# Peptides against a protein of PDB entry 7QUU: the designs that were tried, part 33

Target 1, 43 residues: chain A of PDB entry 7QUU
Amino acid sequence: DAVEPSVEKEYKKIISFRDTVFEGKHQQFLVPNNVRLKFLRDR

## One batch from the design tools (peptide; made by RFdiffusion4, then SolubleMPNN)

Design b2_p18_8_s3
Fold by OpenDDE base, seed 2:
Structure b2_p18_8_s3 (fold): chain B 43 residues (1-43), chain A 18 residues (1-18)
Amino acid sequence: as target 1 above (43 residues)
Amino acid sequence: SLEEEYEKILKILERHKK
């Protein structure tokens, strides 16, 4: 299923944050297409 | 902390999962 570009961008930010700061300690997760994370956009 | 902030993000995502 296709993910909206805005959601994909936010997901990539989360993954990059995980990999850089937490060394991949956290599991991957599915991001629903209708979920937008304003706090990531405002960073 | 930065760890706590990341965990909050994960909890929000889990809450929105169907």
Scores: peptide ipSAE 0.040, ipTM 0.448, DockQ to the pose 0.068
Fold by OpenDDE base, seed 3:
Structure b2_p18_8_s3 (fold): chain B 43 residues (1-43), chain A 18 residues (1-18)
Amino acid sequence: as target 1 above (43 residues)
Amino acid sequence: SLEEEYEKILKILERHKK
């Protein structure tokens, strides 16, 4: 399925955040609220 | 905390998944 480029960019940031958590590095990876996949929050 | 933020994201993603 084709994913809109803007949506894919948001996913990549969320995945990066996830990976930071799983790496055990409790260093904050800031994901701006406007990029935190707002279209998912609306579901 | 970072873990709490992660859990929030997981809940959103799970809800979105169909």
Scores: peptide ipSAE 0.036, ipTM 0.425, DockQ to the pose 0.075
Fold by OpenDDE base, seed 1:
Structure b2_p18_8_s3 (fold): chain B 43 residues (1-43), chain A 18 residues (1-18)
Amino acid sequence: as target 1 above (43 residues)
Amino acid sequence: SLEEEYEKILKILERHKK
């Protein structure tokens, strides 16, 4: 599944920010499977 | 706050998703 480059870039930033600053306490961004980033997929 | 900045980025991503 392809993700728009701008969305992927910002999503990586927000996930890194969440994990670093909030220690993963915030829920991951709800993204449909067709645009879900590979590294955030369960498998 | 850091929370506000986090929410700002989420709003940007939400706009891109639509």
Scores: peptide ipSAE 0.039, ipTM 0.487, DockQ to the pose 0.101
Fold by OpenDDE base, seed 4:
Structure b2_p18_8_s3 (fold): chain B 43 residues (1-43), chain A 18 residues (1-18)
Amino acid sequence: as target 1 above (43 residues)
Amino acid sequence: SLEEEYEKILKILERHKK
């Protein structure tokens, strides 16, 4: 399925968070609730 | 898929949400 540009921006933020945490940098990266992927939460 | 990978991440994040 095609991913819209707005949804892709949300993905990038989630990946940025993941990479920051999983690389062991322990930097605080907050993903705002209004930017979280709604369709994934409802699944 | 990409969406499935992100779904896994979101589920982990919500589990650890305080």
Scores: peptide ipSAE 0.029, ipTM 0.408, DockQ to the pose 0.048

## One batch from the design tools (peptide; made by RFdiffusion4, then SolubleMPNN)

Design b2_p19_1_s2
Fold by OpenDDE base, seed 3:
Structure b2_p19_1_s2 (fold): chain B 43 residues (1-43), chain A 19 residues (1-19)
Amino acid sequence: as target 1 above (43 residues)
Amino acid sequence: EKELKEAIEKRKKEKEELE
């Protein structure tokens, strides 16, 4: 499907943000390991 | 835990389709 280049840029940002949160490479948010593990366990 | 793994795999496929 031809995705509009504006929409593609927004999807790339959302995916990159999600990957960074899940990988826990988000150095800007000192999320305590217990809170992060709770969020991942409750799903 | 299963739904989280499926959601992560879905996002990897969505990323590969946009690259």
Scores: peptide ipSAE 0.023, ipTM 0.384, DockQ to the pose 0.045
Fold by OpenDDE base, seed 2:
Structure b2_p19_1_s2 (fold): chain B 43 residues (1-43), chain A 19 residues (1-19)
Amino acid sequence: as target 1 above (43 residues)
Amino acid sequence: EKELKEAIEKRKKEKEELE
């Protein structure tokens, strides 16, 4: 399916945000490694 | 851990489909 270039750019931003938050590398908030490791173990 | 691995794999596929 041809995704519109506008919608593709929004999906790329959402995926990049999810990966950055999941990696605890989000520049606006340092997730403490202990809180991250707890969240990853509970899933 | 299984749900987390599945969620990571899903995001990788979604990324590859958008590249």
Scores: peptide ipSAE 0.026, ipTM 0.385, DockQ to the pose 0.045
Fold by OpenDDE base, seed 4:
Structure b2_p19_1_s2 (fold): chain B 43 residues (1-43), chain A 19 residues (1-19)
Amino acid sequence: as target 1 above (43 residues)
Amino acid sequence: EKELKEAIEKRKKEKEELE
């Protein structure tokens, strides 16, 4: 499926944000380890 | 815990498809 290049850029941002919050691979957000994935443990 | 693992694995595949 040819995803429009605008939509692909938005998906890349969402994935990068997810990687930052969940994997903490990007130190761009000082997410405390106790907050990291806390909202996912309740699912 | 299973839904978390599945959600993480789904996101890894979505990342690999966009690289």
Scores: peptide ipSAE 0.020, ipTM 0.353, DockQ to the pose 0.040
Fold by OpenDDE base, seed 5:
Structure b2_p19_1_s2 (fold): chain B 43 residues (1-43), chain A 19 residues (1-19)
Amino acid sequence: as target 1 above (43 residues)
Amino acid sequence: EKELKEAIEKRKKEKEELE
């Protein structure tokens, strides 16, 4: 299925945000454990 | 926690299909 290039960009952002929250790494910054655990609890 | 693990695994497969 040809994924629209707009939808592909949104999926890449969601995936990057997921990896950030689960690894505790926001690009170059460590995500504090309290913020990470809050995100996992609110879902 | 089970639904969270399944959602993580689903999005890992979606990542591999988009790379």
Scores: peptide ipSAE 0.021, ipTM 0.382, DockQ to the pose 0.043

Design b2_p19_1_s4
Fold by OpenDDE base, seed 2:
Structure b2_p19_1_s4 (fold): chain B 43 residues (1-43), chain A 19 residues (1-19)
Amino acid sequence: as target 1 above (43 residues)
Amino acid sequence: KEELKKAIEKREKEKKEKE
């Protein structure tokens, strides 16, 4: 199925955010360490 | 921390199996 290019861009942002916050693999988003630590403490 | 990572990884696998 051809994923619409709009939907593919949103999925790429979600994956990059996940990898920045949880894995630290993507440095494309400057997530402040305090926000990262809070989010990871509450879940 | 680890449960949320596993839940996200599970959802991404289930999406790739449906493509």
Scores: peptide ipSAE 0.020, ipTM 0.287, DockQ to the pose 0.045
Fold by OpenDDE base, seed 1:
Structure b2_p19_1_s4 (fold): chain B 43 residues (1-43), chain A 19 residues (1-19)
Amino acid sequence: as target 1 above (43 residues)
Amino acid sequence: KEELKKAIEKREKEKKEKE
């Protein structure tokens, strides 16, 4: 199944955002500390 | 915090194994 290149790009952004929030590794996005802490507390 | 990370990582591995 050829994942459309558009959909693959969106998944890569979501994964990169997650890795930024959880690991602080490869911080491609400026995640505000309050958003990071909320995301990690609500779960 | 670490449990949520592990749960997300597990779901992504399970998704890649189904492709």
Scores: peptide ipSAE 0.022, ipTM 0.281, DockQ to the pose 0.041
Fold by OpenDDE base, seed 5:
Structure b2_p19_1_s4 (fold): chain B 43 residues (1-43), chain A 19 residues (1-19)
Amino acid sequence: as target 1 above (43 residues)
Amino acid sequence: KEELKKAIEKREKEKKEKE
């Protein structure tokens, strides 16, 4: 299944943001599963 | 759609193994 190029772009942004937040703060923010972006749940 | 969930879960496991 080809991931739509728009979805892959938003996924790369979320990973980069997560990596920056986790590397910079050493804090495991348990992102609640309800705050997980709906488009990553439905795709 | 399911491949994106697996890719996130894989990266979450790989980060926990490096801490």
Scores: peptide ipSAE 0.022, ipTM 0.358, DockQ to the pose 0.041; fails the geometry check
Fold by OpenDDE base, seed 3:
Structure b2_p19_1_s4 (fold): chain B 43 residues (1-43), chain A 19 residues (1-19)
Amino acid sequence: as target 1 above (43 residues)
Amino acid sequence: KEELKKAIEKREKEKKEKE
């Protein structure tokens, strides 16, 4: 199944956001490790 | 769920060793 190019762009944004939260590189938000771990487990 | 928790814990350790 060819993923539509619009849906592929949205998946790339979701993966990039997940990786940035996982890496803790959100210098703008002191997200507690427990909240990061919950976000990654609820997906 | 446990494999994801171990992968996260591994990356948090690798980050503390690079600081």
Scores: peptide ipSAE 0.015, ipTM 0.233, DockQ to the pose 0.019

Design b2_p19_2_s1 (from b2_p19_2, 7 letters changed)
Fold by OpenDDE base, seed 2:
Structure b2_p19_2_s1 (fold): chain B 43 residues (1-43), chain A 19 residues (1-19)
Amino acid sequence: as target 1 above (43 residues)
Amino acid sequence: SREEYLKKLIKKRYEEKLK
């Protein structure tokens, strides 16, 4: 899939944050869609 | 638009990674 490197970079930061916070945990919670995609609104 | 395509693509990938 062709994605701009800058957009993919911000996506990876969000996933990295999640993976760090949830490391060693079996529970996950859903981040609100408007918050998780905030970095895309101004692009 | 290209922007809307990218938003949908990243949203899809993000939701897949949350599963």
Scores: peptide ipSAE 0.050, ipTM 0.491, DockQ to the pose 0.254
Fold by OpenDDE base, seed 5:
Structure b2_p19_2_s1 (fold): chain B 43 residues (1-43), chain A 19 residues (1-19)
Amino acid sequence: as target 1 above (43 residues)
Amino acid sequence: SREEYLKKLIKKRYEEKLK
Protein backbone atom coordinates (compact mmCIF):
# COMPACT_ATOMS: atom_id res chain seq x y z
CA ASP B 1 0.00 0.00 0.00
CA ALA B 2 1.01 3.60 -0.54
CA VAL B 3 2.97 5.20 2.30
CA GLU B 4 3.54 8.91 2.64
CA PRO B 5 7.07 9.66 1.36
CA SER B 6 7.99 11.62 4.50
CA VAL B 7 7.03 8.68 6.73
CA GLU B 8 9.00 6.27 4.58
CA LYS B 9 11.98 8.62 4.81
CA GLU B 10 11.71 8.67 8.61
CA TYR B 11 11.54 4.86 8.65
CA LYS B 12 14.66 4.64 6.50
CA LYS B 13 16.40 7.13 8.77
CA ILE B 14 15.62 5.03 11.86
CA ILE B 15 16.83 1.84 10.15
CA SER B 16 19.98 3.57 8.91
CA PHE B 17 20.66 4.88 12.40
CA ARG B 18 20.14 1.43 13.92
CA ASP B 19 22.42 -0.17 11.37
CA THR B 20 25.14 2.41 12.03
CA VAL B 21 24.97 2.20 15.82
CA PHE B 22 24.29 -1.50 16.37
CA GLU B 23 25.67 -3.15 13.22
CA GLY B 24 28.43 -0.75 12.14
CA LYS B 25 26.84 -0.14 8.72
CA HIS B 26 27.09 3.03 6.66
CA GLN B 27 24.77 5.80 7.78
CA GLN B 28 22.80 7.48 5.01
CA PHE B 29 21.69 10.38 7.21
CA LEU B 30 24.02 12.71 9.04
CA VAL B 31 23.26 12.54 12.75
CA PRO B 32 25.41 14.56 15.16
CA ASN B 33 26.98 12.56 17.99
CA ASN B 34 25.04 14.40 20.69
CA VAL B 35 21.75 13.65 18.91
CA ARG B 36 22.74 10.00 18.53
CA LEU B 37 23.45 9.67 22.24
CA LYS B 38 20.13 11.32 23.11
CA PHE B 39 18.28 8.90 20.84
CA LEU B 40 19.99 5.89 22.44
CA ARG B 41 19.19 7.14 25.94
CA ASP B 42 15.53 7.60 25.02
CA ARG B 43 15.25 3.96 23.96
CA SER A 1 -0.74 10.27 15.09
CA ARG A 2 2.27 10.46 12.78
CA GLU A 3 4.33 8.64 15.41
CA GLU A 4 1.80 5.82 15.75
CA TYR A 5 1.64 5.47 11.98
CA LEU A 6 5.44 5.28 11.80
CA LYS A 7 5.51 2.63 14.54
CA LYS A 8 2.93 0.56 12.63
CA LEU A 9 4.95 0.95 9.43
CA ILE A 10 8.15 -0.17 11.16
CA LYS A 11 6.40 -3.15 12.72
CA LYS A 12 4.91 -4.16 9.37
CA ARG A 13 8.27 -3.90 7.59
CA TYR A 14 9.99 -6.01 10.26
CA GLU A 15 7.26 -8.65 10.08
CA GLU A 16 7.58 -8.72 6.29
CA LYS A 17 11.34 -9.33 6.61
CA LEU A 18 10.73 -12.23 9.00
CA LYS A 19 8.42 -14.00 6.53
Scores: peptide ipSAE 0.039, ipTM 0.482, DockQ to the pose 0.219
Fold by OpenDDE base, seed 4:
Structure b2_p19_2_s1 (fold): chain B 43 residues (1-43), chain A 19 residues (1-19)
Amino acid sequence: as target 1 above (43 residues)
Amino acid sequence: SREEYLKKLIKKRYEEKLK
């Protein structure tokens, strides 16, 4: 089955995200506390 | 599932690039 390139790209992103956040297969990016706090204040 | 199919496809492509 041919997968459309745009669809494949989006699925790669989803898979990578899930692997990073839920499966621990990738190192999670560190968000500096000051950036996190600013984000929370801005919302 | 579609996700599992894509995972397998991606894995195969990476394995081919590592040869």
Scores: peptide ipSAE 0.047, ipTM 0.505, DockQ to the pose 0.035
Fold by OpenDDE base, seed 3:
Structure b2_p19_2_s1 (fold): chain B 43 residues (1-43), chain A 19 residues (1-19)
Amino acid sequence: as target 1 above (43 residues)
Amino acid sequence: SREEYLKKLIKKRYEEKLK
């Protein structure tokens, strides 16, 4: 009925990996071009 | 499986937090 916090964290990582790689449920977002250019200039 | 059991517990915990 209870799971140790450390064990819970590891299983959450596994579930997240599965969703990303095998189920295609990873959240997609677009980075605006101006933000990309700023990043390059600030380096 | 242990994964399915954990998934069920996580779901219940989130549902409780939404109340």
Scores: peptide ipSAE 0.050, ipTM 0.514, DockQ to the pose 0.030

Design b2_p19_2_s2 (from b2_p19_2, 8 letters changed)
Fold by OpenDDE base, seed 1:
Structure b2_p19_2_s2 (fold): chain B 43 residues (1-43), chain A 19 residues (1-19)
Amino acid sequence: as target 1 above (43 residues)
Amino acid sequence: SREEELKKRIRERYEEKLK
């Protein structure tokens, strides 16, 4: 079954955010390691 | 490492949201 476009859009946002946090890389910016480590400690 | 364990717990939470 094809995932509904609305649901797929939200999943893509979650994946993009995850990849930013875990890899420190985003298409628009690099996440500094200190900010990344703070996020991981608080979660 | 502590960082790897924290990353693992967060990955598990994201994988649950993607089910």
Scores: peptide ipSAE 0.028, ipTM 0.391, DockQ to the pose 0.073
Fold by OpenDDE base, seed 5:
Structure b2_p19_2_s2 (fold): chain B 43 residues (1-43), chain A 19 residues (1-19)
Amino acid sequence: as target 1 above (43 residues)
Amino acid sequence: SREEELKKRIRERYEEKLK
């Protein structure tokens, strides 16, 4: 079964969050700026 | 940096929840 585009979008957000927290990869996935945790972008 | 400290705190909290 093909994963619905909505489910894939949420999955990519979760992975982007994980990579931000654990690997520091803020820009690996194209997530809209309004969905990103702004407090993790600034050093 | 502020970012590194926040990432550390979040990581620690997630690791504790996964135990």
Scores: peptide ipSAE 0.022, ipTM 0.305, DockQ to the pose 0.059
Fold by OpenDDE base, seed 2:
Structure b2_p19_2_s2 (fold): chain B 43 residues (1-43), chain A 19 residues (1-19)
Amino acid sequence: as target 1 above (43 residues)
Amino acid sequence: SREEELKKRIRERYEEKLK
């Protein structure tokens, strides 16, 4: 099934946040380096 | 992959809110 555009938009926000916090690839988010989403840490 | 698992969890959470 195709991912709904709304869900894909939210996924892209989470990936952008991940890349900012964990990899430093994005500058769109001003997030402290110690702040991390719990669900990204949990497998 | 871990990214596809994350995408799946996000999808499930938002699809539940859109119902």
Scores: peptide ipSAE 0.051, ipTM 0.533, DockQ to the pose 0.078; fails the geometry check
Fold by OpenDDE base, seed 3:
Structure b2_p19_2_s2 (fold): chain B 43 residues (1-43), chain A 19 residues (1-19)
Amino acid sequence: as target 1 above (43 residues)
Amino acid sequence: SREEELKKRIRERYEEKLK
């Protein structure tokens, strides 16, 4: 049975939330300190 | 339940796409 695209999208959001909040499976981005400092200065 | 089985199938497919 094909799952409707809308339903698939909703469950992907729930899974992503669970992984980020409860399992610590969030994507980690290493932002160089120089880039971070530039961003703060330019604001 | 039917809903739990659907969630499981979608989860498995989603986790495969993230590898």
Scores: peptide ipSAE 0.043, ipTM 0.513, DockQ to the pose 0.058

Design b2_p19_2_s3 (from b2_p19_2, 6 letters changed)
Fold by OpenDDE base, seed 4:
Structure b2_p19_2_s3 (fold): chain B 43 residues (1-43), chain A 19 residues (1-19)
Amino acid sequence: as target 1 above (43 residues)
Amino acid sequence: SKEEYLKKLIKEHYEEKLK
């Protein structure tokens, strides 16, 4: 299935956001360890 | 498939970040 370029860009942003708040990898902004979203890990 | 495309997209994204 074809994915529109706009949708592809949104997915990349979602991945980057997840990495920042879930894993703290390749952070787009500084996130203290105690502020990481634990609810994402439990999914 | 859409799923296969998304898997490739995720893989490529991480490969870009590891550069």
Scores: peptide ipSAE 0.055, ipTM 0.575, DockQ to the pose 0.187
Fold by OpenDDE base, seed 2:
Structure b2_p19_2_s3 (fold): chain B 43 residues (1-43), chain A 19 residues (1-19)
Amino acid sequence: as target 1 above (43 residues)
Amino acid sequence: SKEEYLKKLIKEHYEEKLK
């Protein structure tokens, strides 16, 4: 089954959010180390 | 499948971020 474009966009948002919160990396800004949510790393 | 496509999408995303 083909993935709907809307679903693909939502997954890209989830990945971007994870990169920000987990890794502190984002295209727009870097998240301070103390703001990173470590519990998302183990999921 | 949808799942395989999504796994590929995630993999490609991280590979792009590591370059």
Scores: peptide ipSAE 0.056, ipTM 0.580, DockQ to the pose 0.259
Fold by OpenDDE base, seed 3:
Structure b2_p19_2_s3 (fold): chain B 43 residues (1-43), chain A 19 residues (1-19)
Amino acid sequence: as target 1 above (43 residues)
Amino acid sequence: SKEEYLKKLIKEHYEEKLK
């Protein structure tokens, strides 16, 4: 089943956000609110 | 499965970051 490119990009952003948080890097990067909310919901 | 898809997506993400 082909996943829409927009959905795939969103998941990649979620993974990147997770990695930044778990690495303890206080790296400032812009994460869209929808991606952040989805990350919190998926945990 | 959804799990296999997510594993593939994670793998591709790391492969892209290591380039």
Scores: peptide ipSAE 0.056, ipTM 0.571, DockQ to the pose 0.115
Fold by OpenDDE base, seed 5:
Structure b2_p19_2_s3 (fold): chain B 43 residues (1-43), chain A 19 residues (1-19)
Amino acid sequence: as target 1 above (43 residues)
Amino acid sequence: SKEEYLKKLIKEHYEEKLK
């Protein structure tokens, strides 16, 4: 089943938001990659 | 499926960031 471009853009925004959160105030949090992927995949 | 497509999209995004 094809994903609409609008839906793909929405998920990219979620990813971008999460990246911004974990970048913090000029300091990135050490979050394991597997944890990051699980969180986004389960959205 | 839509779900598998989205899982792939997310995985590829983070794999690119690790390069």
Scores: peptide ipSAE 0.050, ipTM 0.567, DockQ to the pose 0.418

Design b2_p19_2_s4 (from b2_p19_2, 7 letters changed)
Fold by OpenDDE base, seed 3:
Structure b2_p19_2_s4 (fold): chain B 43 residues (1-43), chain A 19 residues (1-19)
Amino acid sequence: as target 1 above (43 residues)
Amino acid sequence: SKEEVLKKLIKKHYEEKLK
């Protein structure tokens, strides 16, 4: 099934964070409130 | 599952970066 665009935007932030950690970088990035990984709160 | 969705999106993300 296709992933909703809002969910895809949230996952892009997860992937960006993952890449930062894996590259050994400590850069910060701002996550907008509408992309605050809300879908992960419920199992 | 959410884990399966994440795995699919990780794959898609890197495929898009390689284009």
Scores: peptide ipSAE 0.129, ipTM 0.673, DockQ to the pose 0.120
Fold by OpenDDE base, seed 4:
Parts: structure tokens; sequence; C-alpha cells
Structure b2_p19_2_s4 (fold): chain B 43 residues (1-43), chain A 19 residues (1-19)
């Protein structure tokens, strides 16, 4: 089955983000705790 | 499966990037 365009766009964003981080082009930033996912709060 | 979809999309992405 063909992947829906919306799903493909989401995965492409994830792949692009991964590549950006690994290429050293992504700067670490402080994320307020209220906008963090629950499992990331203690990190 | 979600895994197979992801594998296909990863492959497609890098194939396009190498062109």
Amino acid sequence: as target 1 above (43 residues)
Amino acid sequence: SKEEVLKKLIKKHYEEKLK
C-alpha cells in the first residue's frame, strides 16, 4: 500500500532532523519543562 | 507495519539525497 502523503511528510521531517543533529548543524537549546514530553522531563 | 514503512521512507530519502 502507498504511504499517505501526510505520513510521508512526518517521516521525512524526522529523517531530516536526525541528519541535521548528526551533521552538527543542530544547536542544543533549553526546553522549558512544561513543553517537554513526560519521559524527557527528568533528563 | 510501521517498521516496514519507515525502512521504505529512509531508503527513498537517501536515494533522493544522493541524486
Scores: peptide ipSAE 0.120, ipTM 0.665, DockQ to the pose 0.114
Fold by OpenDDE base, seed 5:
Structure b2_p19_2_s4 (fold): chain B 43 residues (1-43), chain A 19 residues (1-19)
Amino acid sequence: as target 1 above (43 residues)
Amino acid sequence: SKEEVLKKLIKKHYEEKLK
């Protein structure tokens, strides 16, 4: 199954947030409630 | 798998970041 564009977009944000954390920075991180990581249940 | 999906997304993200 392909990753939905919305899921990919949110993963990019998560990865960016991760990088920020590793850099010792803090950032506001918003994930819309309508984003669903369904593939994490199916895989 | 979950791992393969995550690896693919990470790879793509950093490839885009390097552009």
Scores: peptide ipSAE 0.139, ipTM 0.679, DockQ to the pose 0.132
Fold by OpenDDE base, seed 1:
Structure b2_p19_2_s4 (fold): chain B 43 residues (1-43), chain A 19 residues (1-19)
Amino acid sequence: as target 1 above (43 residues)
Amino acid sequence: SKEEVLKKLIKKHYEEKLK
C-alpha cells in the first residue's frame, strides 16, 4: 500500500530532525513549532 | 507498522539524497 502524503510529510520531519541532531553532534538546540510532529501524538 | 513505514521512508530519502 502507498504511504499517505500526510504521513510521508510527518516522517520527513522525523528524518530532518534526526539529521539535525546528528549534524549538531547531539547538542541542545531549539526546535521551531512548525517542525513539531503531530502524527505520533494524534495516532 | 509505523516502524516499517519509517524505515522505508528513510531509505527513500537517502536514495534521493545520493542521486
Scores: peptide ipSAE 0.134, ipTM 0.683, DockQ to the pose 0.111

Design b2_p19_3_s1 (from b2_p19_3, 8 letters changed)
Fold by OpenDDE base, seed 4:
Structure b2_p19_3_s1 (fold): chain B 43 residues (1-43), chain A 19 residues (1-19)
Amino acid sequence: as target 1 above (43 residues)
Amino acid sequence: SAEREKKLEELEEIRKKEE
């Protein structure tokens, strides 16, 4: 099933955020430390 | 949470199919 372009864009953002927070694939400055720490606690 | 990680992985698999 074709995913709507808007939904696909949101999936890409979620995956990018995951990679930044959990895998360290992106520079840490792209995610505020308070948001990163909250996300790790809610993991 | 482990459930959040599973959901993120599910979304990754969906993304890979749409590319």
Scores: peptide ipSAE 0.056, ipTM 0.548, DockQ to the pose 0.045; fails the geometry check
Fold by OpenDDE base, seed 3:
Structure b2_p19_3_s1 (fold): chain B 43 residues (1-43), chain A 19 residues (1-19)
Amino acid sequence: as target 1 above (43 residues)
Amino acid sequence: SAEREKKLEELEEIRKKEE
């Protein structure tokens, strides 16, 4: 109902990305290899 | 890293409280 603050929207994006890349909880989407590899390296 | 995993968990807990 309430407009989610911009900060909460960004948190949801980060969690959704994690779930898709590592856990397969969401339908897979195209992630560039350089972005995926950077995320894995910084983990 | 373990620090990054902890931060992702904190964000997930925040998300669950706002739902």
Scores: peptide ipSAE 0.049, ipTM 0.541, DockQ to the pose 0.040; fails the geometry check
Fold by OpenDDE base, seed 1:
Structure b2_p19_3_s1 (fold): chain B 43 residues (1-43), chain A 19 residues (1-19)
Amino acid sequence: as target 1 above (43 residues)
Amino acid sequence: SAEREKKLEELEEIRKKEE
């Protein structure tokens, strides 16, 4: 299935972003504080 | 929001099935 690797990659990115913003896990990239605080407020 | 957390959990469950 040619779609599976692309879909899997996008889901991994979403999960990594969630963990970085909400849980402080896997902080491989800098998330701006204004973005982090917006997500925490709007969750 | 609770809705966002629920949607992210759904995506994680899908991801785990695709691995």
Scores: peptide ipSAE 0.052, ipTM 0.553, DockQ to the pose 0.042; fails the geometry check
Fold by OpenDDE base, seed 5:
Structure b2_p19_3_s1 (fold): chain B 43 residues (1-43), chain A 19 residues (1-19)
Amino acid sequence: as target 1 above (43 residues)
Amino acid sequence: SAEREKKLEELEEIRKKEE
């Protein structure tokens, strides 16, 4: 299925964030601590 | 949550199909 380019970019960011949060990989983009903590609470 | 981890895995599978 064709994915809209904007949606594909969002998926890539989500995966990069997952790697940072779950596996301790280096961040590909800066995530503010408040956003990181919100994600962990909703996990 | 386990549900959120499952959703992130689904998104990774989608990403791999589009690349």
Scores: peptide ipSAE 0.060, ipTM 0.547, DockQ to the pose 0.045; fails the geometry check

Design b2_p19_3_s2 (from b2_p19_3, 7 letters changed)
Fold by OpenDDE base, seed 3:
Structure b2_p19_3_s2 (fold): chain B 43 residues (1-43), chain A 19 residues (1-19)
Amino acid sequence: as target 1 above (43 residues)
Amino acid sequence: SAEREKLLEELEKIEEEEK
């Protein structure tokens, strides 16, 4: 099953962002949770 | 697309992790 390259690229970017936020590597006070979730959904 | 459905499932998990 060849994953479409466009979908794979989007997936990797979303997961990387998630990991940065949830592993405590992101300053949560700089970007509200609702803005972060919107960013993830709009990608 | 199965790949798109998998991406939507991961987004749903992220939304639940933020609650």
Scores: peptide ipSAE 0.029, ipTM 0.418, DockQ to the pose 0.066
Fold by OpenDDE base, seed 1:
Structure b2_p19_3_s2 (fold): chain B 43 residues (1-43), chain A 19 residues (1-19)
Amino acid sequence: as target 1 above (43 residues)
Amino acid sequence: SAEREKLLEELEKIEEEEK
């Protein structure tokens, strides 16, 4: 079955966020990754 | 949905990679 577009869109955003942090383009103290991931789990 | 549960599992892996 095809992945729902909403789920795929959310996954792509998470990967992009992670990659941005690991590349040093986004500082962890500004937006903690665990907080972002927790938000996605809680909704 | 099953797709959402799979996404959450991948998120947990990402969270562990960042520790």
Scores: peptide ipSAE 0.030, ipTM 0.428, DockQ to the pose 0.063
Fold by OpenDDE base, seed 4:
Structure b2_p19_3_s2 (fold): chain B 43 residues (1-43), chain A 19 residues (1-19)
Amino acid sequence: as target 1 above (43 residues)
Amino acid sequence: SAEREKLLEELEKIEEEEK
């Protein structure tokens, strides 16, 4: 089965967010990645 | 879906890298 378009969209958001945080351009406390992962797991 | 499970596994690795 193909990954649901909604799951793929959230994956791209998480990758973009991670890269931004690691570059110091964004703070993790704004939207923690563990919270994002929870939304993907619960779908 | 096996593809979804692989995606979740990669995301869990990312979560561990951020700890």
Scores: peptide ipSAE 0.032, ipTM 0.444, DockQ to the pose 0.147
Fold by OpenDDE base, seed 5:
Structure b2_p19_3_s2 (fold): chain B 43 residues (1-43), chain A 19 residues (1-19)
Amino acid sequence: as target 1 above (43 residues)
Amino acid sequence: SAEREKLLEELEKIEEEEK
């Protein structure tokens, strides 16, 4: 599915922050932010 | 970890900014 430009912008912020905090420990996921947050909370 | 908690807090802020 196509990612809306606004969603992609916020996604890039999430990835940048993740990479800074965890030094790339977590893989990149092309999923909605709510699903990504759930994934990170549950693991 | 404390780092994980910090990440989750910032991700929650980003999610609210997107709404």
Scores: peptide ipSAE 0.026, ipTM 0.422, DockQ to the pose 0.056

